# Ledger of designs, part 22: peptides against a protein of PDB entry 5OOQ

Target 1, 227 residues: chain A of PDB entry 5OOQ
Amino acid sequence: YREDVRQVVTHPANALSFLQPGRLVEISVNGKDNYGWGAVVDFAKRINKRNPSAVYTDHESYIVNVVVNTMYIDSPVNLLKPFNPTLPEGIRPAEEGEKSICAVIPITLDSIKSIGNLRLYMPKDIRASGQKETVGKSLREVNRRFPDGIPVLDPVKNMKIEDEDFLKLMKKIDVLNTKLSSNPLTNSMRLEELYGKYSRKHDLHEDMKQLKRKISESQAVIQLDDL

## One batch from the design tools (peptide; aimed at target 1 Q20 N158)

Design b2_p15_2_s2 (made by RFdiffusion4, then SolubleMPNN; from b2_p15_2, 6 letters changed)
Fold by OpenDDE base, seed 1:
Structure b2_p15_2_s2 (fold): chain B 227 residues (1-227), chain A 15 residues (1-15)
Amino acid sequence: as target 1 above (227 residues)
Amino acid sequence: MKIGDVIENDTEPIP
């Protein structure tokens, strides 16, 4: 169901109007290379100059240029071709413990995992020296401000996707999420954890009340023996 | 870090 939602959201008819310069998008190239959240530079219709008759799928029919701050430092970024979504070998995100750099990469709509409700103020010339790094700093700050993740555009409320089948899909997902949340087993485990924490807190509070009572009773007995 | 570099809750489409 998540992939079905992604397919609808990233369709050109829905996505392109929300790919303004600076729009944050979550990037996964070829379903493998996760760059995290990047910022849209621009987009263009994919044109094959060598084969003008080339037909692309809807999700491959546009090229989106995005700034990422997670490019592996030793990636051959100099081999990147503008508006060519076929990335050279060795172009990948940095792994844990590796150094990363800022890069502009051309991706297809199919490489968009989610569209955020945040937009950066983009430099006029992103290719100018230091501009990508400025955007990279802004991306780091955004990730710091949103530790639980960047808010995603609401497909219905924000993107105005009114397709009946899509609305049915969203309702099914909501029902499933509600059932998962209302599942007596999940509720019993959370209730057991919550009751375990609450019982421990209540037991500690009762123990503290009993201890205070014993202290007060012992002080009262000491005062009676001095009388 | 300029707080001013991010538009939060930008839910408007391109005109």
Scores: peptide ipSAE 0.387, ipTM 0.874, DockQ to the pose 0.442
OpenDDE base, seeds 2, 3, 4, 5: peptide ipSAE 0.382, 0.377, 0.373, 0.386; ipTM 0.874, 0.873, 0.871, 0.874

Design b2_p15_2_s3 (made by RFdiffusion4, then SolubleMPNN; from b2_p15_2, 4 letters changed)
Fold by OpenDDE base, seed 3:
Structure b2_p15_2_s3 (fold): chain B 227 residues (1-227), chain A 15 residues (1-15)
Amino acid sequence: as target 1 above (227 residues)
Amino acid sequence: MKVGDVIENDTEPLP
């Protein structure tokens, strides 16, 4: 059920509007490599230049660049490719007793465990000398201030996920937190229906964004012709 | 605001 909630929250139709620069997100790559809380730099739609016809799942369709302060010091960070979520071998969090560094890593939406209600004021150029380390210091300070964890955005109150099936899921989780009952199968079908709704909403949102961009581009061209 | 300043309770979506 927590995974079902995570899948809905991290769906592009819900998550992207909350991935502003500096948004804190909790990161787990492939469910194994826990980087803890990082700060969003930017995001972009995943484009396969070699195979433009490549179809990605909704959760794999965007790449989010995040600053983490938990990268293992001997990780081959120079091999990181912007907007390539396939991380090189040896890219991992520092283990206990290991030294860590700040790094920018590209992740998919599927690697987001939670979205925090905190943002950092981000530099204009995160790749400039000392900027990642400054953000990394701020991440440490945040972790110090929130020893019980960073507050997570409320999916309903904050993210405005008001889908009836999702609200039913949340109610079931509340009931199940009180009752250890074991039937996972009935929730999967409803989750697929939710994904179908969110996918359609996302397509419409992207169409609107593309339309706004075309309008802005046309206005910019008109202004250039009037000059 | 300075780089690294914390904005707490930022619950608004992108415009």
Scores: peptide ipSAE 0.625, ipTM 0.953, DockQ to the pose 0.651
OpenDDE base, seeds 1, 2, 4, 5: peptide ipSAE 0.623, 0.624, 0.622, 0.621; ipTM 0.952, 0.953, 0.952, 0.952

Design b2_p15_2_s4 (made by RFdiffusion4, then SolubleMPNN; from b2_p15_2 with H1M F7I)
Fold by OpenDDE base, seed 2:
Structure b2_p15_2_s4 (fold): chain B 227 residues (1-227), chain A 15 residues (1-15)
Amino acid sequence: as target 1 above (227 residues)
Amino acid sequence: MKVGDVIENDYTPLP
């Protein structure tokens, strides 16, 4: 059930609206590399310049750049490529007893475990000297202030996910948390129906974003011609 | 606000 909720929450139609600069997100890369809570720098639609016909899953169709403070110190961070979520070998979080550093890593939506209700005020240029370390210090302070964990956005109350099947799923989870009894198989079938609805919402969101961009570009051109 | 300041209870979506 947690994975089912995560799939819905991290779908582009829901997640992208809450990936503002500085948004805290919990990061797990490839289901094995837990970086903990990081801060969003930015995100972009994944474009494969080498293979324009590449089709990505919804959860792999966007790249999110995040600042983490848990990168292993001897990781080959110089090999990181902006907007390439395929991380080089040796890029990993520090284990217990190892030293860590701050790094910006590109991840997919599928690497987001949770979205927090906290944001950091981000620098204009995260690559400027000392900025990643400042953000990293803030991440440590947040973890100190929230020893029981950073508060997660409520999918219904905060993210306004109003899909009927999702609401039913959440209700079932609430009932299960109170009563151990309901069968996990019924939830997987409902996810496909949910994805169909979210795909339509995503298309609308992208259309709106493209329209806003075109309007902004057109207004900028008009202002340049009036000057 | 300074870089690294924490904004708590931010429920605002992107426009």
Scores: peptide ipSAE 0.601, ipTM 0.949, DockQ to the pose 0.667
OpenDDE base, seeds 1, 3, 4, 5: peptide ipSAE 0.587, 0.587, 0.598, 0.594; ipTM 0.947, 0.947, 0.947, 0.947

Design b2_p15_3 (made by RFdiffusion4)
Pose (drawn by RFdiffusion4):
Structure b2_p15_3 (pose): chain A 225 residues (1-48, 51-227), chain P 15 residues (1-15)
Amino acid sequence: YREDVRQVVTHPANALSFLQPGRLVEISVNGKDNYGWGAVVDFAKRINNPSAVYTDHESYIVNVVVNTMYIDSPVNLLKPFNPTLPEGIRPAEEGEKSICAVIPITLDSIKSIGNLRLYMPKDIRASGQKETVGKSLREVNRRFPDGIPVLDPVKNMKIEDEDFLKLMKKIDVLNTKLSSNPLTNSMRLEELYGKYSRKHDLHEDMKQLKRKISESQAVIQLDDL
Amino acid sequence: PPPLPYFEDTSPIPP
């Protein structure tokens, strides 16, 4: 349900109104590369010189400044409106130095939208400007070690559509349902949940393999035939 | 140069 709410928030109709320069966003591109918290510089509509149609979330491209780019990542390859990050451009590992950079992303690559925004120079492309902004991101990350506060979708973003409101209530219902479980006030909860979640991943992982073996035992494309 | 300032803002982009 929370992932369902995220798509409603990041959809261009609601998200673009709050994508002003300097807006803080948590960037997780394609659910794999997590760049941490960054600052939005600008955004523009995606135009594919073949006029291809794009999905609503991919219909727009946002340039954001990050402070967790791997230092030896080849940033010279980036095209201004190409959100497909070339192979080798990745967030810095836990033991590697980081460098401030600007990357393009689609809206689907935004994990959360913050209520804070930075002061940004007019030309981020100017000399040393992307570096200076990266310093500010490092300070915000210190004052907010647990995380940056998110925008309230209803109170702040004034999202009042009825279908979305039922979705928010569905979450509150499951939370109070979760808070009424006997394990909520337990010390072994983290231990038992992790022990179970590992067993569950295997079950779902084993189920994936279990089906592959059976379909391949028989002839391959007999069904296609 | 030092870090640049920031603040909280919940308003949309003015038209």

Design b2_p15_3_s1 (made by RFdiffusion4, then SolubleMPNN; from b2_p15_3 with P1A F7E)
Fold by OpenDDE base, seed 1:
Structure b2_p15_3_s1 (fold): chain B 227 residues (1-227), chain A 15 residues (1-15)
Amino acid sequence: as target 1 above (227 residues)
Amino acid sequence: APPLPYEEDTSPIPP
């Protein structure tokens, strides 16, 4: 269900109007390279000059240039081609313990995981010396201020996605989220009550609580992945 | 405190 929501949100009909300069977007390239939150520079319709008859899917039909501050320092950023979303080999986010740099990368709408409700103040010329680093500092500041994550645009309230099927989808997700929050707790409480009756040892009760929490968390993650 | 480098913006690009 999360992917279904993402597909609707990142569709050109919905997303493009919110890809203003400085718009924060969460970036995952090819479903594997997570750059985290970046800032939109601009976007353009994807044009294949070599094959003008090329037909792209809706989610691949636009190129969004974004500033990221998580590019691996040794990535061959010099091989990046403007408006080419097919990234060269070796272009990747920094892993834990690796140094990162700021870079502008071209991505498709399909590489947008979420659209934030925040916009950075962008320099006029992002390609000028030091400007990407300025944006990088701003991104770090935002991440510092939002340790629990950058707020996402509300698809209905903010993006005005009023499609009936989408609304039904959102409602279904809300119901499932509510059930996920309630059922693990209810099951945990029942198990806690059951174990509380059988466990004369306080230590076993605490171990059970911890185990229930872990199970609940795991189930929540699994169900969220199924959404 | 330095001004925030960001603002909340939930508006679409004007047509």
Scores: peptide ipSAE 0.513, ipTM 0.900, DockQ to the pose 0.539
OpenDDE base, seeds 2, 3, 4, 5: peptide ipSAE 0.512, 0.511, 0.510, 0.512; ipTM 0.906, 0.907, 0.903, 0.904; seeds 2, 3 fail the geometry check

Design b2_p15_3_s2 (made by RFdiffusion4, then SolubleMPNN; from b2_p15_3 with P1M F7E)
Fold by OpenDDE base, seed 2:
Structure b2_p15_3_s2 (fold): chain B 227 residues (1-227), chain A 15 residues (1-15)
Amino acid sequence: as target 1 above (227 residues)
Amino acid sequence: MPPLPYEEDTSPIPP
């Protein structure tokens, strides 16, 4: 059930509108590398320049750049490529007793475990020297203030996910949390129906993003011509 | 106390 909720929450139609700069997200890469809570820098649609015809799943179709403060110190962070979610060998979180550093890593939506209801104040240039460490300090402060965990966005109240099947799923989870009685197999079959409904919302979101970009580009050109 | 490095934000990116 948790994975089913995660799939819906991290779908582009729902997640992208909440991936503002500084948004806290819980990160697990390839289901094994847990970086904990990181801060969103930005995101972009995944484009394969080598294979323009490449089709990605919805959860792999966007790249999110995130600051983490749990990168193993001896990880080859210099090999990280912006907007390349295929991480080099040796890129991993620090284990217990190991030292960690701050790094910006590109992840897919599928690597988001949860989306927090908090946003950090982000530096203007995160790539400048010392800025990642500033964000790392902020992340430590947040973790200190929320020892029981960072609060997660409410999928219904905050994210406004109003799909009937999703609401039924949430109710079932609530019932299960109170009563261990319902069968997990029935929920996986409804995910495909949920994705069909989200496809339309995704198209609208992408259209809006393209419109905003065009407006911004047009305004920038006008300002250059007026100078 | 130094200002909080974070805020609660439950709003989506404006269209």
Scores: peptide ipSAE 0.471, ipTM 0.895, DockQ to the pose 0.394
OpenDDE base, seeds 1, 3, 4, 5: peptide ipSAE 0.465, 0.467, 0.462, 0.467; ipTM 0.890, 0.896, 0.891, 0.891; seed 3 fails the geometry check

Design b2_p15_3_s3 (made by RFdiffusion4, then SolubleMPNN; from b2_p15_3 with P1M P5G F7E)
Fold by OpenDDE base, seed 5:
Structure b2_p15_3_s3 (fold): chain B 227 residues (1-227), chain A 15 residues (1-15)
Amino acid sequence: as target 1 above (227 residues)
Amino acid sequence: MPPLGYEEDTSPIPP
């Protein structure tokens, strides 16, 4: 149900009106790389200059430029191409214990997990020296003030999504949330099971990611020794 | 810059 809500909320017909400069959005690239909350710089319709006849899905038809403060410090950010959502290899969020930097990344609407009800005051020129870091400080301050997460825009009250099927979906979610709140013991056990499954999945994903990095590093070393 | 560096905004961009 959460994914169904996300698909509707991130559809261009609904999302674009709320992608003002400074709008906070929660970012997950390709369902794998979680950057957390970032700030919108701008957006544009996706144009393929090499293939003007390219047809994109609705969720892939726009590029959103976002400032994130969670980019891994050794990521090849110099290889980032404006308006190219296909990120270079090695572009990833910092893991636990790693240092992060501020970066502007191009993403699709499909990489938006949620749209917040907050907007940062954005510098006039985000590409100017030190401006990304200023936004990064603002993002840290927001995260400090909202430890339980940044408030999400209400799809019905704020975004005015009035589709009947969507309203039925929202009602089902509300009923489920009410049932969960009314049975605290069943909720706690299920939450613990879900958290345990999520933790195990996260651990396995991180292990696979580390293994893939080690393989890539080993292949790069072998290629250097073969030259 | 305003002291908080952010504001609550639930309004859409005007069409």
Scores: peptide ipSAE 0.442, ipTM 0.869, DockQ to the pose 0.636
OpenDDE base, seeds 1, 2, 3, 4: peptide ipSAE 0.438, 0.436, 0.441, 0.433; ipTM 0.868, 0.872, 0.871, 0.868; seed 2 fails the geometry check

Design b2_p15_3_s4 (made by RFdiffusion4, then SolubleMPNN; from b2_p15_3 with F7E)
Fold by OpenDDE base, seed 2:
Structure b2_p15_3_s4 (fold): chain B 227 residues (1-227), chain A 15 residues (1-15)
Amino acid sequence: as target 1 above (227 residues)
Amino acid sequence: PPPLPYEEDTSPIPP
């Protein structure tokens, strides 16, 4: 059930609207590399310049750049390519007893375990020297203040996911949490139906993003002509 | 104490 909820929450139609700069997200890469809570820098639609015909799943169709403070110190971070979610060999979180550093890593939506209800105040230029370490300090402060874990966005109350099947799923989870009672298999079969409804919202989100870019570009051109 | 480096934000990106 938790994975089913994660699939719905991290779908582009739901997640992208909450991936503002500074948004805290819990990161697990390839189901094995747990970086803990990181901060969103930005995101973009995944474009394969080498293979324009490449079709990505919904959860792999966007790249999210995140600041993490748990990168192993000897990881080859210099080999990281912006907007390339295929991480080089040796890129991993620090284990217990190992030293960690701050790094910006590109991840897919599928690598988001949860979306927090908190946003960090982000530096204007995260690539400038020392700025990622500032974010790292902020992450440590958040973790200090929330020893029991960072609060997660409520999928229904905050994210406004109002799909009937999703609501039923959430109710079942609540009942299970209270009664420890059965049937995880029935919820996975309904995910495909849920995705069909989210596709329309995704298209609208992309249209809005493109429109905002066009407006911003047009305004920038006008300002250049007025200078 | 230094200002909080974070805030609670449950709002989506405006359209």
Scores: peptide ipSAE 0.498, ipTM 0.902, DockQ to the pose 0.395
OpenDDE base, seeds 1, 3, 4, 5: peptide ipSAE 0.494, 0.494, 0.494, 0.494; ipTM 0.898, 0.903, 0.899, 0.897

Design b2_p15_4 (made by RFdiffusion4)
Pose (drawn by RFdiffusion4):
Structure b2_p15_4 (pose): chain A 225 residues (1-48, 51-227), chain P 15 residues (1-15)
Amino acid sequence: YREDVRQVVTHPANALSFLQPGRLVEISVNGKDNYGWGAVVDFAKRINNPSAVYTDHESYIVNVVVNTMYIDSPVNLLKPFNPTLPEGIRPAEEGEKSICAVIPITLDSIKSIGNLRLYMPKDIRASGQKETVGKSLREVNRRFPDGIPVLDPVKNMKIEDEDFLKLMKKIDVLNTKLSSNPLTNSMRLEELYGKYSRKHDLHEDMKQLKRKISESQAVIQLDDL
Amino acid sequence: DSGKVYDASNEPPLP
């Protein structure tokens, strides 16, 4: 349900109104590379030119400044409106130095939209400007160690569509349902939940393998035939 | 002005 709400928030109709320069966003591109919190510089429509049609979330490209780029990552390969990050450009590992950079992303790569925004120079491309902004991101990350506050989708972003409101209520219902469980006020909750979640991942992982073995025991493309 | 942070929670949306 929360992932469902995220798509509603990042859809161009609602998200673009609040994508002003300097907006703080949490970037998780393709659900794999987590660059942490960054600052939006600008955005523009994606034009595929072969004029190919794009998905609503991929219809726009946003350039954001990050402060967690791996230091030896080859940034010279980036094209301004190509959000497919070349192989080797990755967030810095837990033991590796970081460098400030600008990357293009689609809207689907935004995890959350912040209520804070930075002061940004006119030319981020100018000498030392991307570096200066990276310093500001380091400070915001210190004042807010637990995280940057997120925009309220209803109160702040004024999203009032009825289907979305039912979705928000569905979450509140599940939360109060969760808060009424006997385990909520338990000390072993983190231990037991982790112990169970590991057993559950295996069950789902084993189920994936279990099906592959059976289909391959028989002839391969007999069904296609 | 550099390094300033603005709380934009009450700012109007873009046209």

Design b2_p15_4_s1 (made by RFdiffusion4, then SolubleMPNN; from b2_p15_4, 6 letters changed)
Fold by OpenDDE base, seed 1:
Structure b2_p15_4_s1 (fold): chain B 227 residues (1-227), chain A 15 residues (1-15)
Amino acid sequence: as target 1 above (227 residues)
Amino acid sequence: MEGEVFDISNDPPLP
């Protein structure tokens, strides 16, 4: 269901209006290379100059240029071709312990994992010396400010996706999340703990009532012997 | 200068 939501959210009809310069997007290339959150530079319709008749899927029909700050330092970034989402071999995010650099990479809509509800002020000329690094610093600051994650656009409230089937999907997910959070097992354990506490409290209350009865009976017997 | 981060949930869609 999460993938179904992603497919709807990243569809050109929904996504493009939210890909303003500086929009934060979470990037996963080829389902493997996670660059984390990057900032949108611009986007363009994918045109194959060599094959004008090339038909792309909706999610592959646009190229989004994004600044990432997680590019592996030894990646052949000089081989990156503008408006070519087919990344050269060796273009990858830095792994743990590796140094990273800022780069502009062309991606497809299919490489967007999520669209953030935040936007950076972008330099006018991202290709100018030091501008990518400035955006890279801003991305680090965003991650610092949002340690629990960058807020994602709400597909319904923010993106105004009003498709009935999509709304049904969202409702199903909400119900499932509610059911998962209300784990019947956790609720049953809490219920058992509650029942255990209630049972103990009830037993204690009955014991107190029995004790009070015994005390009253013993006092009644003492009063009968004094008569 | 670090770019300012702002909520753009109310930003107009791209034309």
Scores: peptide ipSAE 0.033, ipTM 0.616, DockQ to the pose 0.624
OpenDDE base, seeds 2, 3, 4, 5: peptide ipSAE 0.029, 0.032, 0.045, 0.033; ipTM 0.575, 0.582, 0.692, 0.589; seed 4 fails the geometry check

Design b2_p15_4_s2 (made by RFdiffusion4, then SolubleMPNN; from b2_p15_4, 5 letters changed)
Fold by OpenDDE base, seed 2:
Structure b2_p15_4_s2 (fold): chain B 227 residues (1-227), chain A 15 residues (1-15)
Amino acid sequence: as target 1 above (227 residues)
Amino acid sequence: MMGEVFDISNEPPLP
C-alpha cells in the first residue's frame, strides 16, 4: 500500500507541481542508496539525444536535480553529468562513520520516496562555490528542527489528489492502520486504472507548461526588442 | 536569507 501511494504521489501529473526549487524530497536511488532528505534545484523532461525514440516510463520521464548532504566524500562526483540519472560507479551515500559532502545529483521521480511539506530558500546559483554547502547546512537545520521526521505532503489535503480510486486506497490504508487485517492484493489491479487517468492529466500539465514557457519566451523576446 | 526554511502547506503549487 505504501508503494502504491508512492507511485501515485510521484507520478508526473501529481509530483511536478510540487517540485519547485527548495522543495524537500526524500531520496532513495535504485531502491538501495538512501540519501535522506534533499532539496530540489530544478527538473526537466528526460530527453535522450542519442536515441530520440527512447520511451521512458512516467516515473523515469523526468529528471530532478537535488542537493544532498549525505554523499560519500570519496565518491567520484566529478563524473556526475547534469540531467543524467545513470550515476557513475562509486556514487553512493556515506555509511555510518564515513564523512559526507554536499552534491547535486540527478534523479528520476522513481527515486523520490517522499515529498516534504517544506521548502528551502535556494541560492540563485547552486553551482557557485559554497552554495551547495549552504543548502547542506540548511538541511541539517531542518533535521534538527524535525527530530521526529520532516512533515510529508498530504496527498489529499495538500496535493489535492481527488481520484476516487486513490481516495479508496487511502481509506483502506487508514482502516488497515486501525484494524491490521485487509488484503494488499486488491490494490495493485487499481493502479493501472489510476495511471490511465493520470496520463490524461499529465498531457494537460505538459501542455500548460509548454504554454507558459512559450509565454515567458515571448515576453523575454518582447523585452529584448524593447531594449 | 539563504537557508531559511518555510512551510508551504498553504502555498499553491507553482504553475
Scores: peptide ipSAE 0.051, ipTM 0.738, DockQ to the pose 0.585
OpenDDE base, seeds 1, 3, 4, 5: peptide ipSAE 0.030, 0.024, 0.028, 0.026; ipTM 0.616, 0.632, 0.616, 0.624

Design b2_p15_4_s3 (made by RFdiffusion4, then SolubleMPNN; from b2_p15_4, 7 letters changed)
Fold by OpenDDE base, seed 4:
Order: C-alpha cells, then sequence, then structure tokens
Structure b2_p15_4_s3 (fold): chain B 227 residues (1-227), chain A 15 residues (1-15)
C-alpha cells in the first residue's frame, strides 16, 4: 500500500506541481541507493535526442534535478549527465563512516520516495561555486530541526488528490494500519487502473507548461515577499 | 533569505 500511494503521489499529474525549486524530496535510486532528503533544483520532460521515439513510463518521463548532501566523496560526479537519469557506475550515497559531498543528480519521479512539506530557498545559480554546499548546509539544518523526520506532504490535504479510487485506497490503508491482515496483492491491481486513469487524462506537455508558469508565479510571490 | 525553510502548508517560514 505504501508503494501504491507512492506511485500515485509521484505520478506527473500529481507530483510536478510540488516540484518547485527548493522542495524537499526523499530520494531512493533503483530502490537501493538512499540519498535521503534532497532539494529540487528543477525538472524537465525527458527527451531522448538519440531516440526521439523512445517512450517512457509516466514515472520515467521527467527528469528532476536534485541537490543531495549524501553523495560519496569519491563518486565520479564529473561523469553525471544533466539529462541522463542513468547514473554512472560509482555514483552512490556515502555509507557510514564515509565522507559525503553535495551533488546535483538527475533522477526520475520513480526515484522519489516522499515529497516533503518543506521548501528551501534555492540559490539563483546552483552551479556556481559553493552554492550546492549552501543548500547542503540547509539540508543538514532541516534534518537537525526535524529529528523525527521531515514532514511529508499529505496527499489529500496538501496535494489535493481527490481521485475517488485514491481516497478509497487511503481509507483502506487507514483501516489496514488498524488491521494488519488485508491482502496487499488485490490493491496493486486497482492501482494499475488508477495509473491508467491518470495517464489518459492529462496532456503532460500542456500540464508542464502550466506548471512552469505556476512555479514561476509562485517563485515571483516568494521573491516579492523577500523583497 | 538563503537557507530559510518554509512550511508550504502554512506558507510560513519555520523558525
Amino acid sequence: as target 1 above (227 residues)
Amino acid sequence: MQGQVFDISNDAPLP
């Protein structure tokens, strides 16, 4: 059920509006490389210039650039390609006792474990010297302030996911959190139907344009309040 | 300010 919720939450139709610059996201690449909480830089639709006919799943159809502060220091970060979510060999989180550095990594929506209810102020130029490290300090400060974990966006209250089947899923999860015994397999099939509904309803390209505008407007509002 | 954390639910900076 958690994976089921994650798939709905990370679907482009739901996630992209919450991937503003500085949005905190919990990152797990390939289900094994846990970078912890990072900060969104930006996102773009995934385009394969070598194979323009490449079809990606909805969750793989966007690349999200995120700042992480948990990159292993000896990771070949110079080999990172900004538009390639297929990370080079040796790109991994630091293990216990290893030193970490700040890096910007390209991930897919499928690599988002959770979307946080917090947003950092991002530097104007994250690629400028020392700017990633500034974000890295802010991430450490957030983790210090939230020792019990960074608050996750509520899919219903915060994300306004009002799909009836999703609401039924959430209710089932609530009931199951109270009653351990219901079969996880039966609910995964209903989720595929849910995803099929999301995929069919949204012109993700037009949504992306509208979202970029909304993000720009929201950034303008945030910048105006800082001014 | 750089490094401020905002709760987006409340649109308020965290202390």
Scores: peptide ipSAE 0.037, ipTM 0.661, DockQ to the pose 0.309
OpenDDE base, seeds 1, 2, 3, 5: peptide ipSAE 0.024, 0.028, 0.030, 0.033; ipTM 0.639, 0.607, 0.622, 0.674

Design b2_p15_4_s4 (made by RFdiffusion4, then SolubleMPNN; from b2_p15_4, 5 letters changed)
Fold by OpenDDE base, seed 4:
Structure b2_p15_4_s4 (fold): chain B 227 residues (1-227), chain A 15 residues (1-15)
Amino acid sequence: as target 1 above (227 residues)
Amino acid sequence: MMGKVFDISNDPPLP
């Protein structure tokens, strides 16, 4: 059920409107490399210049550039290619006892474990010297302020995911959290149907998302001025 | 609800 929720939340139709610069996201690459919480720089539709006919899944169809502060210090970060989510060998989080550095990594939506209900102020030019480290300091400060974890966006209240099947899924999760005993196996089939609905809505939602993004950016600026 | 903007930048407020 948690993976089912994650898949819906990270679907382009839902996620992209919340991937503003500075949005905190929890990152797990290939289900193995946990970078923890990073900050969104930007995102773009995945375009394969070498194979324009390449078809990506919805979750792989966008690349999100994120600042992480958990990159292993000896990782070959110079080999990172902007907008290539296939990370070079040796690109990994620092393990316990290893030193970490700040890096910008390109990830897919599928590498987002959760979307935070917090947004950092981002430098205008993240590629400028010292700017990644500034974001890295901010990430450390956020983690210090939220020792119990960074608050995650509520899919219904915050993301306004109003799909009936998703709401049914959420209700089932709530019931299951209250009732320890019910079998996990039966609900995987409903997710594929849910995905099929989101995929069809995606084309229409991309146009709406550009509009919502502009509105959200405008509102974010207003909240910055009011703080 | 927009995510809470958390400005932790020690950058002085823009004039």
Scores: peptide ipSAE 0.039, ipTM 0.579, DockQ to the pose 0.088
OpenDDE base, seeds 1, 2, 3, 5: peptide ipSAE 0.033, 0.024, 0.025, 0.010; ipTM 0.552, 0.644, 0.602, 0.514; seed 1 fails the geometry check

